# Ledger of designs, part 25: peptides against a protein of PDB entry 5B16

Target 1, 136 residues: chain A of PDB entry 5B16
Amino acid sequence: TPSRINHNERLEFLGDAVVEFLTSVHLYYLFPSLEEGGLATYRTAIVQNQHLAMLAKKLELDRFMLYAHGPDLCRESDLRHAMANCFEALIGAVYLEGSLEEAKQLFGRLLFNDPDLREVWLNYPLHPLQLQEPNT
Target 2, 136 residues: chain A of PDB entry 5B16 as posed
Amino acid sequence: TPSRINHNERLEFLGDAVVEFLTSVHLYYLFPSLEEGGLATYRTAIVQNQHLAMLAKKLELDRFMLYAHGPDLCRESDLRHAMANCFQALIGAVYLEGSLEEAKQLFGRLLFNDPDLREVWLNYPLHPLQLQEPNT

## One batch from the design tools (peptide; aimed at target 1 T41 F112)

Design b2_p20_3 (made by RFdiffusion4)
Pose (drawn by RFdiffusion4):
Structure b2_p20_3 (pose): chain A 136 residues (1-136), chain P 20 residues (1-20)
Amino acid sequence: as target 2 above (136 residues)
Amino acid sequence: SSAETEEVLEELEERIRELA
C-alpha cells in the first residue's frame, strides 16, 4: 500500500492548468487580431513537454530534482520528461504559495531570453473593446 | 513536428519583437 500523494503529480496537475492559463491569457491579449487557430497553435507550441523541459533546464532543475535510478532502463527521455513534469510542479507550487503574478513573472522571465521581449509578454495591453473606452 | 514547432516559436518571437 504505497503513498501516491507524496509525489509532485498533485502540483503537476495544478501546474498544467497554471501554465495553460498563463500561455492562454498572454497569447490572447498580445494578439487581439489573431483568431483561435493561431492562439491554439502558439499555445500547443509552448505547452509542449520537450519545450517545457528545455525551458526547465534554465532553472537547473536537473540538478535539484530527486530523480532516482530506475531498474535497468534509464535513458535521456525519462530524465528530460521528469524535468518537464517537475517544472509544472514548480510553477504550480509558486502559483499556490506566491500570487498568480509570481507565476506570471516566473513563466514570463523563463520564456524569452531577451529582457526586451519580457516587457511586452508580462505587460499585456487591455482588450481592444476596453482600449477605445477608458472608463466604461 | 519538432521543426514545425521551432518555426512557430521563431515566428512568435518575431511578432513579439515587432511589438517591443

Design b2_p20_3_s1 (made by RFdiffusion4, then SolubleMPNN; from b2_p20_3, 8 letters changed)
Fold by OpenDDE base, seed 2:
Structure b2_p20_3_s1 (fold): chain B 136 residues (1-136), chain A 20 residues (1-20)
Amino acid sequence: as target 1 above (136 residues)
Amino acid sequence: SMAERQAILAELEARLRELA
């Protein structure tokens, strides 16, 4: 059995891939005429530490992190990075223990507070291979 | 409607541009 730290790092690894994949798929379908460079730019913007940290704040992960690890997060950049990692680990855990759909829904809910934007983001066609999820 | 959806998409893209 891995340590808690190792487990979180593994979840982060998985979550990073899930966030990247979901972002890529949704952007691909939402912007069918956008060139690869534009898609990549939007993807980077969505998955960058600053943005993921903002999403994490919506879940009050900042309070959690400061409570549990405050002394080690004295710098804003360190906190932001830790928040992003924690967010990825959370998404990874949701995927692992739940489903890709659940991860998608959670991610989408956090991406947009506006219900109309959220609906458009979440309800575009999905890649057919998303139905062929690995055994988790 | 299609028009409403296009308007929403435009707003969505605007939000994404703000992040970039």
Scores: peptide ipSAE 0.464, ipTM 0.896, DockQ to the pose 0.085
OpenDDE base, seeds 1, 3, 4, 5: peptide ipSAE 0.455, 0.504, 0.448, 0.416; ipTM 0.890, 0.905, 0.890, 0.884; seeds 1, 3, 4 fail the geometry check

Design b2_p20_3_s2 (made by RFdiffusion4, then SolubleMPNN; from b2_p20_3, 10 letters changed)
Fold by OpenDDE base, seed 4:
Structure b2_p20_3_s2 (fold): chain B 136 residues (1-136), chain A 20 residues (1-20)
Amino acid sequence: as target 1 above (136 residues)
Amino acid sequence: SMKRREAILEELREEIKKLA
């Protein structure tokens, strides 16, 4: 595959880990009495491709994907899968070129439309990097 | 399924709401 595609796949690999990490950390601290099974259930729901694709749609990645890759995305399922992958790559890129805090902020903003829920998610607990880096 | 996933996410939102 072309170098650009390889780069995106690598970013996707990184982004997948970042998304899972952020999700895990926030769930862990939000629900200190919840057993592993419950934590895992929430995490799975958050990080599944179908949900990530929904988050990607908030960034209008569907329009981007159709513009850039339309001929390869004739099926809705293919589009959703591609959107999820692209979303992971985006988070990976934000982490790589920015910071974990920036990735956290972006991800949190997309996870919840309700500002109150978003605030709880983003700020409980506080990440150590929040003391050192600005919010985005 | 999508239905189950949405139900789980809704439950999560409700639980987080209790912390707000």
Scores: peptide ipSAE 0.623, ipTM 0.937, DockQ to the pose 0.871
OpenDDE base, seeds 1, 2, 3, 5: peptide ipSAE 0.498, 0.518, 0.620, 0.175; ipTM 0.904, 0.917, 0.937, 0.763; seed 1 fails the geometry check

Design b2_p20_3_s3 (made by RFdiffusion4, then SolubleMPNN; from b2_p20_3, 10 letters changed)
Fold by OpenDDE base, seed 3:
Structure b2_p20_3_s3 (fold): chain B 136 residues (1-136), chain A 20 residues (1-20)
Amino acid sequence: as target 1 above (136 residues)
Amino acid sequence: MEEERQKILKELEERLRKLA
């Protein structure tokens, strides 16, 4: 049985890929006329440590991190990095134990507090065979 | 409505630009 640290690092590795993938797919379909450079820029913005840490804060992971690792996280930058890693591990765990759909839903719900933006992000057609929304 | 959706997409893009 791997150590707890090893397990979390593995989940983080998986979660990093899931977050990257989901972000890429949604951006690709949401912005069909945006060039690769623009897509890459938006992806970087979404998955950067600072942003993921903000999402982690919505789940109160900051309180958890301070409880578990407070002495090691005296710097704000260290806390952000740790929170981002924990967020990735969480997404990885949701994907592993649940599904990609569940990971997508959780990630999307956290990305936007605005319900209209959330709706568009989560429910935009991601495949030509998916049910199309009304053209009006 | 598609028209409303396009407006929301523009808002979404604006938010993303702010993150970048």
Scores: peptide ipSAE 0.442, ipTM 0.891, DockQ to the pose 0.084
OpenDDE base, seeds 1, 2, 4, 5: peptide ipSAE 0.288, 0.413, 0.367, 0.344; ipTM 0.838, 0.884, 0.874, 0.865

Design b2_p20_3_s4 (made by RFdiffusion4, then SolubleMPNN; from b2_p20_3, 10 letters changed)
Fold by OpenDDE base, seed 3:
Structure b2_p20_3_s4 (fold): chain B 136 residues (1-136), chain A 20 residues (1-20)
Amino acid sequence: as target 1 above (136 residues)
Amino acid sequence: MEEEREKILQELRERIKKLA
């Protein structure tokens, strides 16, 4: 049986890929005329540790980290890095134990406080089934 | 880098808003 640390590192590894993938897919469809460089720029900004840490704060992971690892997180930068890692592990766990759809929904809800932006991010463009049944 | 990141994210939000 792997250690708790090993388990979290594995989840982080998986979550990193999921966050990267989801971000890439949404950007790709939202901006069909945007060149690769522009897509990559937005993706980088979204998945950077500092940004993921900000998203993690919305889930109060900062309080959790300080409770569990306070003595090891004396620097603010260390806390941000740890929070980003925990966020990735969380997304990895949601994907692993739930589904990609659940991970997508959670990530999207956290990315935008504005519900209108959130709606566009999560639902643009419309899936063929949504076109057939727009009220679903 | 933080300022640049925030600028990029703000630009992204503005572009997404135009799609709403």
Scores: peptide ipSAE 0.679, ipTM 0.947, DockQ to the pose 0.902
OpenDDE base, seeds 1, 2, 4, 5: peptide ipSAE 0.660, 0.674, 0.658, 0.672; ipTM 0.942, 0.946, 0.941, 0.945

Design b2_p20_4 (made by RFdiffusion4)
Pose (drawn by RFdiffusion4):
Structure b2_p20_4 (pose): chain A 136 residues (1-136), chain P 20 residues (1-20)
Amino acid sequence: as target 2 above (136 residues)
Amino acid sequence: SPEFEERLERIQEWLDELVE
């Protein structure tokens, strides 16, 4: 009778929705002309596990992760995939304890390497229907 | 702002490269 609640699968399950939300909202507001197709395309291109793993390396998560040696089979696939999942667990935890804005800042800073692109991603404009009318 | 539009175009180009 093992304990499954001691894993990061809980915070991964949360982080999945967190990352999905951040990508959806940012890709929504930063492209008020783009339809659902491009939005889903960019989103599915970002939420990809390989991309989330390479993005997770920027936090050196491979050095702080509690990855144990397997029975015999232990390729790079298990390690990188573990980084990908553990990253979602991390941003889920940041979303939980810290505010949602802290998840926005974390994922935003981690996405674009150029600091000049982060200022746009983090500071998304209002909706065009809100842009025309300042008050209501 | 022109600087904003230029930065947004770069983000779009980078996303297109990521999709490819």

Design b2_p20_4_s1 (made by RFdiffusion4, then SolubleMPNN; from b2_p20_4, 8 letters changed)
Fold by OpenDDE base, seed 3:
Structure b2_p20_4_s1 (fold): chain B 136 residues (1-136), chain A 20 residues (1-20)
Amino acid sequence: as target 1 above (136 residues)
Amino acid sequence: SPRREELLKKIKEYLDKLVE
């Protein structure tokens, strides 16, 4: 039987991939004229530890982390990294026990508090030119 | 739509801030 730590690390591994994938898909559709370099730059920015930690804070995971691991998280950078990992594990768990759609919805809700921006992000309507693109 | 383009601009602004 794997340890709880091992289980959490596995969930983090899965969640990292899910967050990366979802981010890539949404950026691709939302910005059809943006070059690959720009897409990659935005993706990196979205999935960086500092940003994921910000999203995790919206779930009050910071309070949980400080309660459970306070002595080991004396530095802000350590807390940020731990928060990001925890966020990834959460997304991984949602995907594993729920669905990609549920993970997508949760991620989108946390990305944007503004409901209008959230709707655009989550639904990413196709550009007319995208509708005419050949299958790849 | 004009509304969509406006919202996309705001999303882009958010992302640009993250890049900084």
Scores: peptide ipSAE 0.690, ipTM 0.950, DockQ to the pose 0.838
OpenDDE base, seeds 1, 2, 4, 5: peptide ipSAE 0.689, 0.686, 0.689, 0.685; ipTM 0.950, 0.949, 0.950, 0.949

Design b2_p20_4_s2 (made by RFdiffusion4, then SolubleMPNN; from b2_p20_4, 11 letters changed)
Fold by OpenDDE base, seed 4:
Structure b2_p20_4_s2 (fold): chain B 136 residues (1-136), chain A 20 residues (1-20)
Amino acid sequence: as target 1 above (136 residues)
Amino acid sequence: SEERKKKLEEILKLLEELVK
């Protein structure tokens, strides 16, 4: 396969982990009373292809995808999947070339249109019990 | 704070919409 495709797939692999991690951390700290099942459910919802595709659209990745791969993305589901993958690759690249903090900021900025909600998401205070957990 | 509580609830509402 072409080197560019391989590189993009590797970035996607990395980005998938970063998105998963960031989502997990923020949910954990923001909602200390949520059970594991709830945390898992919300995490799944946040990182699902449909949602990531919506985030990708905010970056005009849909325009990019149609430009680069339009003939192969006639089905809506195919476009969503491709956009989600591309979004993951982007996050992976931001983490790789920048930092986890930069990835966090970008992801959070896209998650919420409301700046007040974004602020809460990005700048979560530690729960008193969480302060007592050194490996958290 | 009550303001933070309100915002957390709003976040949760948005997340619930994603689950649906």
Scores: peptide ipSAE 0.666, ipTM 0.946, DockQ to the pose 0.853
OpenDDE base, seeds 1, 2, 3, 5: peptide ipSAE 0.650, 0.657, 0.663, 0.654; ipTM 0.941, 0.944, 0.945, 0.944

Design b2_p20_4_s3 (made by RFdiffusion4, then SolubleMPNN; from b2_p20_4, 10 letters changed)
Fold by OpenDDE base, seed 3:
Structure b2_p20_4_s3 (fold): chain B 136 residues (1-136), chain A 20 residues (1-20)
Amino acid sequence: as target 1 above (136 residues)
Amino acid sequence: SPERERKLQKILELLEKLVA
C-alpha cells in the first residue's frame, strides 16, 4: 500500500500529462494558423507553475495548503510550487475518478473568467471522433 | 465568424500576458 505522499505524487504525474495534453489540443484547434513555436510558447505559459498556482488560488487551495503545510511553505515561491503540484494532482484525480471531459471542463472554467472566452475554449473537441464539432 | 475571431484574439492577448 503506497503512502499518501506517494499517491499524491502519482496523481501529480498523471495530472501534469492531462494539463499538458488538454492545453496542446485546444491551442492546436483554436489557432490553426499559429506556428509550432507559438503553440509551444503559449503551452509553456499556460502550464507553468506560476499560472497553475493562480488557477489553484481560485479553488482556495492556498488556504488549504497553508493549513496543511504552512510551516514548510514560508516562501512564496515554495507555496506557488506546492499549489501548482496540488492543482496537477487535483486534475489527475478528476481524470482518474471521472473523465477527460470532466478534467477539461474544470480546467476551462478556471482558465478564463470571461464566459465568452471560456465557451470558445471549451467548444473544441479533444478528438476528431467526438461528436462535438469545432467552430471554424 | 467575426465574433469568434474577436474572441480568439482576446484569448491570444490574455495568453501573451502569461508569456515570460
Scores: peptide ipSAE 0.683, ipTM 0.948, DockQ to the pose 0.772
OpenDDE base, seeds 1, 2, 4, 5: peptide ipSAE 0.682, 0.678, 0.682, 0.671; ipTM 0.950, 0.949, 0.950, 0.948

Design b2_p20_4_s4 (made by RFdiffusion4, then SolubleMPNN; from b2_p20_4, 8 letters changed)
Fold by OpenDDE base, seed 1:
Structure b2_p20_4_s4 (fold): chain B 136 residues (1-136), chain A 20 residues (1-20)
Amino acid sequence: as target 1 above (136 residues)
Amino acid sequence: SPRRQELLERIRKWLEELVR
C-alpha cells in the first residue's frame, strides 16, 4: 500500500490532467473562433498555481494546510504551490471516486461565483461550425 | 444571443485579467 504522500501525489497527477482537460474542453467550445495560441494562453492562466490556489482557498484548504503543515510553509509561494497541488489532488479524487461530471461541476462552481457566468461555462451550446466538425 | 455574448465577453475579460 502506498503512503499517503504517494497516494496524494498520484491524485495530483490525475487531477492535473482532469483540470487541464476540462479547461481545454470548455475553452474550445466557448470560443470557437479563438486560435490555438489563445486557447493555450487562457488555459495556462486558469490552471496556474496562483489561480488554483485561489480556488483552493474557496474550499478552505488554506486553513487545512496551515493547520497541518504551517511550519513547513514559510513562504507564500510555498503555500500557493501546496494549495494548488492539494486542489489537484481533490479534483483527482472527485474524478476517481465520483465522475468527470462531478469534477466538472465542482470546478465550474469554484471558477465563477456569478451563477450566470457559471451557467455559460458549464452549459455551452455547440456552435454551428462545431457541429459540422467530423472529429469533434 | 446578445445576453450570452455579453456573458462571454465578461468571461473573456476575466481570462485576460488572469493572464496578467
Scores: peptide ipSAE 0.698, ipTM 0.952, DockQ to the pose 0.826
OpenDDE base, seeds 2, 3, 4, 5: peptide ipSAE 0.697, 0.698, 0.698, 0.695; ipTM 0.952, 0.951, 0.952, 0.952; seed 3 fails the geometry check

Design b2_p20_5 (made by RFdiffusion4)
Pose (drawn by RFdiffusion4):
Structure b2_p20_5 (pose): chain A 136 residues (1-136), chain P 20 residues (1-20)
Amino acid sequence: as target 2 above (136 residues)
Amino acid sequence: EEAEEHLEELEEKIKELAEE
């Protein structure tokens, strides 16, 4: 009778929705002209596990992760995939303790390497229907 | 490969917004 609640699969399950939300909102507001197709395309291109793993390496998560040695089979696939999932667990935890804005800042800073692109991603404009009318 | 291309397109579009 093992304990499955001691894993990061909880914070991964949360982080999945967290990353999905951040990507959806940012890709929504930064492209008020782009339809659902491009939005889903960019979103599915970002939420990809391989991309989330390479993005996770920027946090050196491979050095802080509690990855144990497997029975016999232990390829790069298990390690990188573990980084991918553990990253979602991390941003889920940041979303939980820290505010949602802290998850926005974390994922935003981690996405674009150029600091000049982060200022746009983090500071997304209002909706066009809100832009025309300042008050209501 | 297709996902890398979409990320490059996204980066270009974000650079255009940053220049404005």

Design b2_p20_5_s1 (made by RFdiffusion4, then SolubleMPNN; from b2_p20_5, 9 letters changed)
Fold by OpenDDE base, seed 3:
Structure b2_p20_5_s1 (fold): chain B 136 residues (1-136), chain A 20 residues (1-20)
Amino acid sequence: as target 1 above (136 residues)
Amino acid sequence: SENERILAELEERLRKLAEE
């Protein structure tokens, strides 16, 4: 049986792919005229540890991390990295235990505080995952 | 940061889409 650490790393692995995929799909449909380089630039910015850590903070994962791993997170950079990893693991778990749609909704809600931007990201243009939701 | 700048640019582009 793999250790809890190994299990978490596996969830991170899965979550990383899910975040990457969701980000790619949304960008692809939202910006049909944007070249690959531009799409890649936005994707990179969205999935970087710094940004994912910020998203994790919205879920108060920083408090969780300090509670669970405080002594090992004495540096800000360590905390950010750990929070980003934890966020990936969380998304991976949501996908694994729930659905890709649930992961999409959670991720989208966290990406933007502005409800108008959130609406565009999630719903415009019509997202394939929304079309598939009843079948998932 | 550069990352924040890029994200801000993304939000601006999304804002334009929201206004369509």
Scores: peptide ipSAE 0.687, ipTM 0.951, DockQ to the pose 0.879
OpenDDE base, seeds 1, 2, 4, 5: peptide ipSAE 0.682, 0.664, 0.681, 0.683; ipTM 0.950, 0.947, 0.950, 0.950

Design b2_p20_5_s2 (made by RFdiffusion4, then SolubleMPNN; from b2_p20_5, 10 letters changed)
Fold by OpenDDE base, seed 1:
Structure b2_p20_5_s2 (fold): chain B 136 residues (1-136), chain A 20 residues (1-20)
Amino acid sequence: as target 1 above (136 residues)
Amino acid sequence: DRNEEILRELRERLEELAKE
């Protein structure tokens, strides 16, 4: 039986990949004419620790972290990093226990406070050329 | 910061897509 700490790190590993994948897929479909560099720029901004920590705060993970690990999180930068990791672990858990779709919905819900933007992010129609590609 | 600027730009682009 793996330790809880080890399990959390494993979930973080999985969640990191899920967040990266979901972000990449959505950007790819949303911006069919955007070059790789532009896609990568948006992806980096979305998945960097500072942003993920902000998303984590919406779930009040800051309170959780301070309660569970307060003495180890004296610096704000340390807290942000820990929150980002915890967020990744959460997404990993949602994927593991639920599905990629559930992870997608949760992530999209947190990414944008505006429901109209959420709708675009989650359900934007595929480009005609993309529709012609059966493997996408 | 730079990251917030990029995210703001993303939101603006999504807003344009929402109008379609």
Scores: peptide ipSAE 0.658, ipTM 0.946, DockQ to the pose 0.887
OpenDDE base, seeds 2, 3, 4, 5: peptide ipSAE 0.655, 0.366, 0.607, 0.657; ipTM 0.946, 0.871, 0.937, 0.946; seed 3 fails the geometry check

Design b2_p20_5_s4 (made by RFdiffusion4, then SolubleMPNN; from b2_p20_5, 7 letters changed)
Fold by OpenDDE base, seed 3:
Structure b2_p20_5_s4 (fold): chain B 136 residues (1-136), chain A 20 residues (1-20)
Amino acid sequence: as target 1 above (136 residues)
Amino acid sequence: SEAEKVLEELEERLRKLAEE
């Protein structure tokens, strides 16, 4: 059996891809007229370590990280990076043990505190031209 | 930060969609 560290790193690897994918899919459907550069700009902002660390803080992962790794996380940048990695591992675990839908719901819930924005992000209608496209 | 501005813009766009 792999070590706990190796397991977390593997989950992080998977979670990174899931976060990237979910973000891309939602932006694609929400903004059918937005050029690739604009889509990429939003995606970059959503998935960068600073933002993922903020999402992780909503789950109180900062307290967990400080408890488990305090001496190694004396720098804010180190804590932020570790929190982002932990968040990715969590999403990876949710996808692995649950489903993409569950990962989608959790991610959407954390992205926006406003319920109305959550609703739009998660349930925005498909663009008419997207009806002929395969479901993603 | 630049990222914060981008996210703020995103939220504003989503808010407009929510109001439609």
Scores: peptide ipSAE 0.653, ipTM 0.944, DockQ to the pose 0.899
OpenDDE base, seeds 1, 2, 4, 5: peptide ipSAE 0.648, 0.643, 0.648, 0.649; ipTM 0.943, 0.941, 0.943, 0.943

Design b2_p20_6 (made by RFdiffusion4)
Pose (drawn by RFdiffusion4):
Structure b2_p20_6 (pose): chain A 136 residues (1-136), chain P 20 residues (1-20)
Amino acid sequence: as target 2 above (136 residues)
Amino acid sequence: SLLERVQEHLDELVEEHEEE
């Protein structure tokens, strides 16, 4: 009778929705002209596990992760996938303890390497229907 | 503009995603 609640699969399950939300909202507001197709395309291109793993390496998560040796089979696939999932667990935990804005800042800073692109991603404009009318 | 660069970078990510 093993304990499954001691994993990061909980914070991964949360982080999945967190990353999905951040990507969806940012890709929504930063492109008020783009339809659902491009939005889903960019989103599915960002939430990809390989991309999330390479993005996880920027936090050196492979050095801080509790990855144990398997029975016999232990390829790069298990390690990188573990990084991908553990990253979502991390951003889920940051979303939980810290505010949502801290998840926005974390994922936003981790996405674009150029600091000049981050200022746009993090500071998304209001909706066009809100832009025309300042008050109501 | 900076927004164009963001879009170009996102297009690169889409190309890498389709190649994989």

Design b2_p20_6_s1 (made by RFdiffusion4, then SolubleMPNN; from b2_p20_6, 11 letters changed)
Fold by OpenDDE base, seed 3:
Structure b2_p20_6_s1 (fold): chain B 136 residues (1-136), chain A 20 residues (1-20)
Amino acid sequence: as target 1 above (136 residues)
Amino acid sequence: SLMDKLKKYLDELVEEYRAS
């Protein structure tokens, strides 16, 4: 039986891919005239540990991390890294036990506090058969 | 526009973490 640590690391591995995939797909469709370098720059900013840790804080994962691993997280950088990993594991779990759509909705909801930005991110057509939403 | 607003937000996000 795999250890709990191994279980979390596997979920992180999956979640990292899901977060990067969702980010890439949305950026690709939202910015059809943006070159690869620009898309990659935006993706890096969105998926880097510091940003994911900020998203994790919205779910109060910092409180959870301090409760579960406090003695090992004496530095802020260690806490941010742990929070980012935990966030990836959470997204991985949502995808694994739910669906890509559920992961997309959760991730998009956390990405933006601004409801207008949230709406354009989540509702912009990613497939020709999807209902088009205003994004001007 | 919403797209301009989104781009502005992402540009700011890029700059925020480049400085970090």
Scores: peptide ipSAE 0.680, ipTM 0.939, DockQ to the pose 0.879
OpenDDE base, seeds 1, 2, 4, 5: peptide ipSAE 0.678, 0.676, 0.676, 0.674; ipTM 0.938, 0.940, 0.940, 0.940

Design b2_p20_6_s2 (made by RFdiffusion4, then SolubleMPNN; from b2_p20_6, 10 letters changed)
Fold by OpenDDE base, seed 2:
Structure b2_p20_6_s2 (fold): chain B 136 residues (1-136), chain A 20 residues (1-20)
Amino acid sequence: as target 1 above (136 residues)
Amino acid sequence: SLMDKVLEFLEELVKEAEAA
């Protein structure tokens, strides 16, 4: 059996892929006419460390990090990176122990504070351009 | 529209990424 650290790193590895996958899928469906470069730009912005750290903060993971590893996280950038990794590990765990749907719902809930925007993100409403391009 | 607001949200994240 792997150590706790090894287990968390493995969950982070999985969670990183899940976060990127979910982000990619939602962007792809929400913006059917957006070119790859635009999709990639938005994806990068969503999965950047500072943003994932912000999402982690909504779950009060900062308190957890400081409680467990405070002395090692004295720099803002270190804390942000650790928070992002912790968030990825959490998503990985939710996917592993629950389902992709549960990971999707959690991620969407944290991504948007506005429930109306969250609904748009989660349910891929038909876009006028998508009606023009039914194969997208 | 809601879609416009989603775009605005994403553009704000892009700005934050560029400022980092």
Scores: peptide ipSAE 0.661, ipTM 0.942, DockQ to the pose 0.825
OpenDDE base, seeds 1, 3, 4, 5: peptide ipSAE 0.659, 0.659, 0.657, 0.656; ipTM 0.943, 0.943, 0.940, 0.943

Design b2_p20_6_s3 (made by RFdiffusion4, then SolubleMPNN; from b2_p20_6, 10 letters changed)
Fold by OpenDDE base, seed 1:
Parts: structure tokens; C-alpha cells; sequence
Structure b2_p20_6_s3 (fold): chain B 136 residues (1-136), chain A 20 residues (1-20)
């Protein structure tokens, strides 16, 4: 329905910002000596539709997409875009109904299958110089 | 190290992005 589509678009808008923010924060702390260009490159790679669609596949959102929009998603690129949007909407919903922490945990679990790498991402160490910054 | 592995993973994502 048009109402559901509108709601999902709003959630997608929110989720996009949340994913962008979380990614930025984690990269900032994880790589304290990396210049802005490098940080931006990593962020772009993480939040691109193709990657978010891959994360969405871990949640079996592809099954949902095929069930709900199968006839309209004949091309794989269309499916990836839809899955990425759905993933953003999901993150937006988790943030809206839960918290930023819950969104962070979900995103981190999906981003890294390796639990050790996941732990580093989710619980990044604070650099001594970062501790001296006003916005840390 | 774990940090090296994280960086390797992210570098791979960048590579995949640039190849798309």
C-alpha cells in the first residue's frame, strides 16, 4: 500500500543516517592515524548498496523481496538496491523502536562473521589522543 | 594481529567496490 511504502521510505531515510553515523564513528576510532580520504573510502565501501544487500541476505531479506516484489525485481541490480533499502529501513526501525546501541550491535554482527573481528569493531580501543578530543 | 585482519577485510570491501 502507498502508506506502507511511505513509512518504509521514512525508515530508510533514518536508517541511512544511522548506518552512516555508526560506520563513521567506528572507523574514526579504529584508525586514529588514517586521513579523511581513507576513512571516507572505507565508509563508502561499507555503506554501498551492494555491500548492504549482502548484509541483508544474511537476514534472508532476499526471500522477502522475491515474495513481495518478485515480478518487479527481474534484474539482480534491482534486487540489490531493494535489499539495501530494506536493510536501511530495518536499521532505522531498530533505532526508532530500540536504541542506537541495538542498531550498533545488529550492524556489527552482520558486518563481521568472525567473532574476534566483530569484537574489535564493536569495542574499538580509545586512542590516548582521541581521549583528549572534545567530541570523544 | 586482529587489527591487521580488520584492515584486510575493509581493504577487500574497497577492492570489491572499485571493481563494481
Amino acid sequence: as target 1 above (136 residues)
Amino acid sequence: SLMDKVKEYLDKLVEEYLAS
Scores: peptide ipSAE 0.690, ipTM 0.955, DockQ to the pose 0.867
OpenDDE base, seeds 2, 3, 4, 5: peptide ipSAE 0.686, 0.687, 0.681, 0.683; ipTM 0.954, 0.954, 0.950, 0.953; seed 4 fails the geometry check

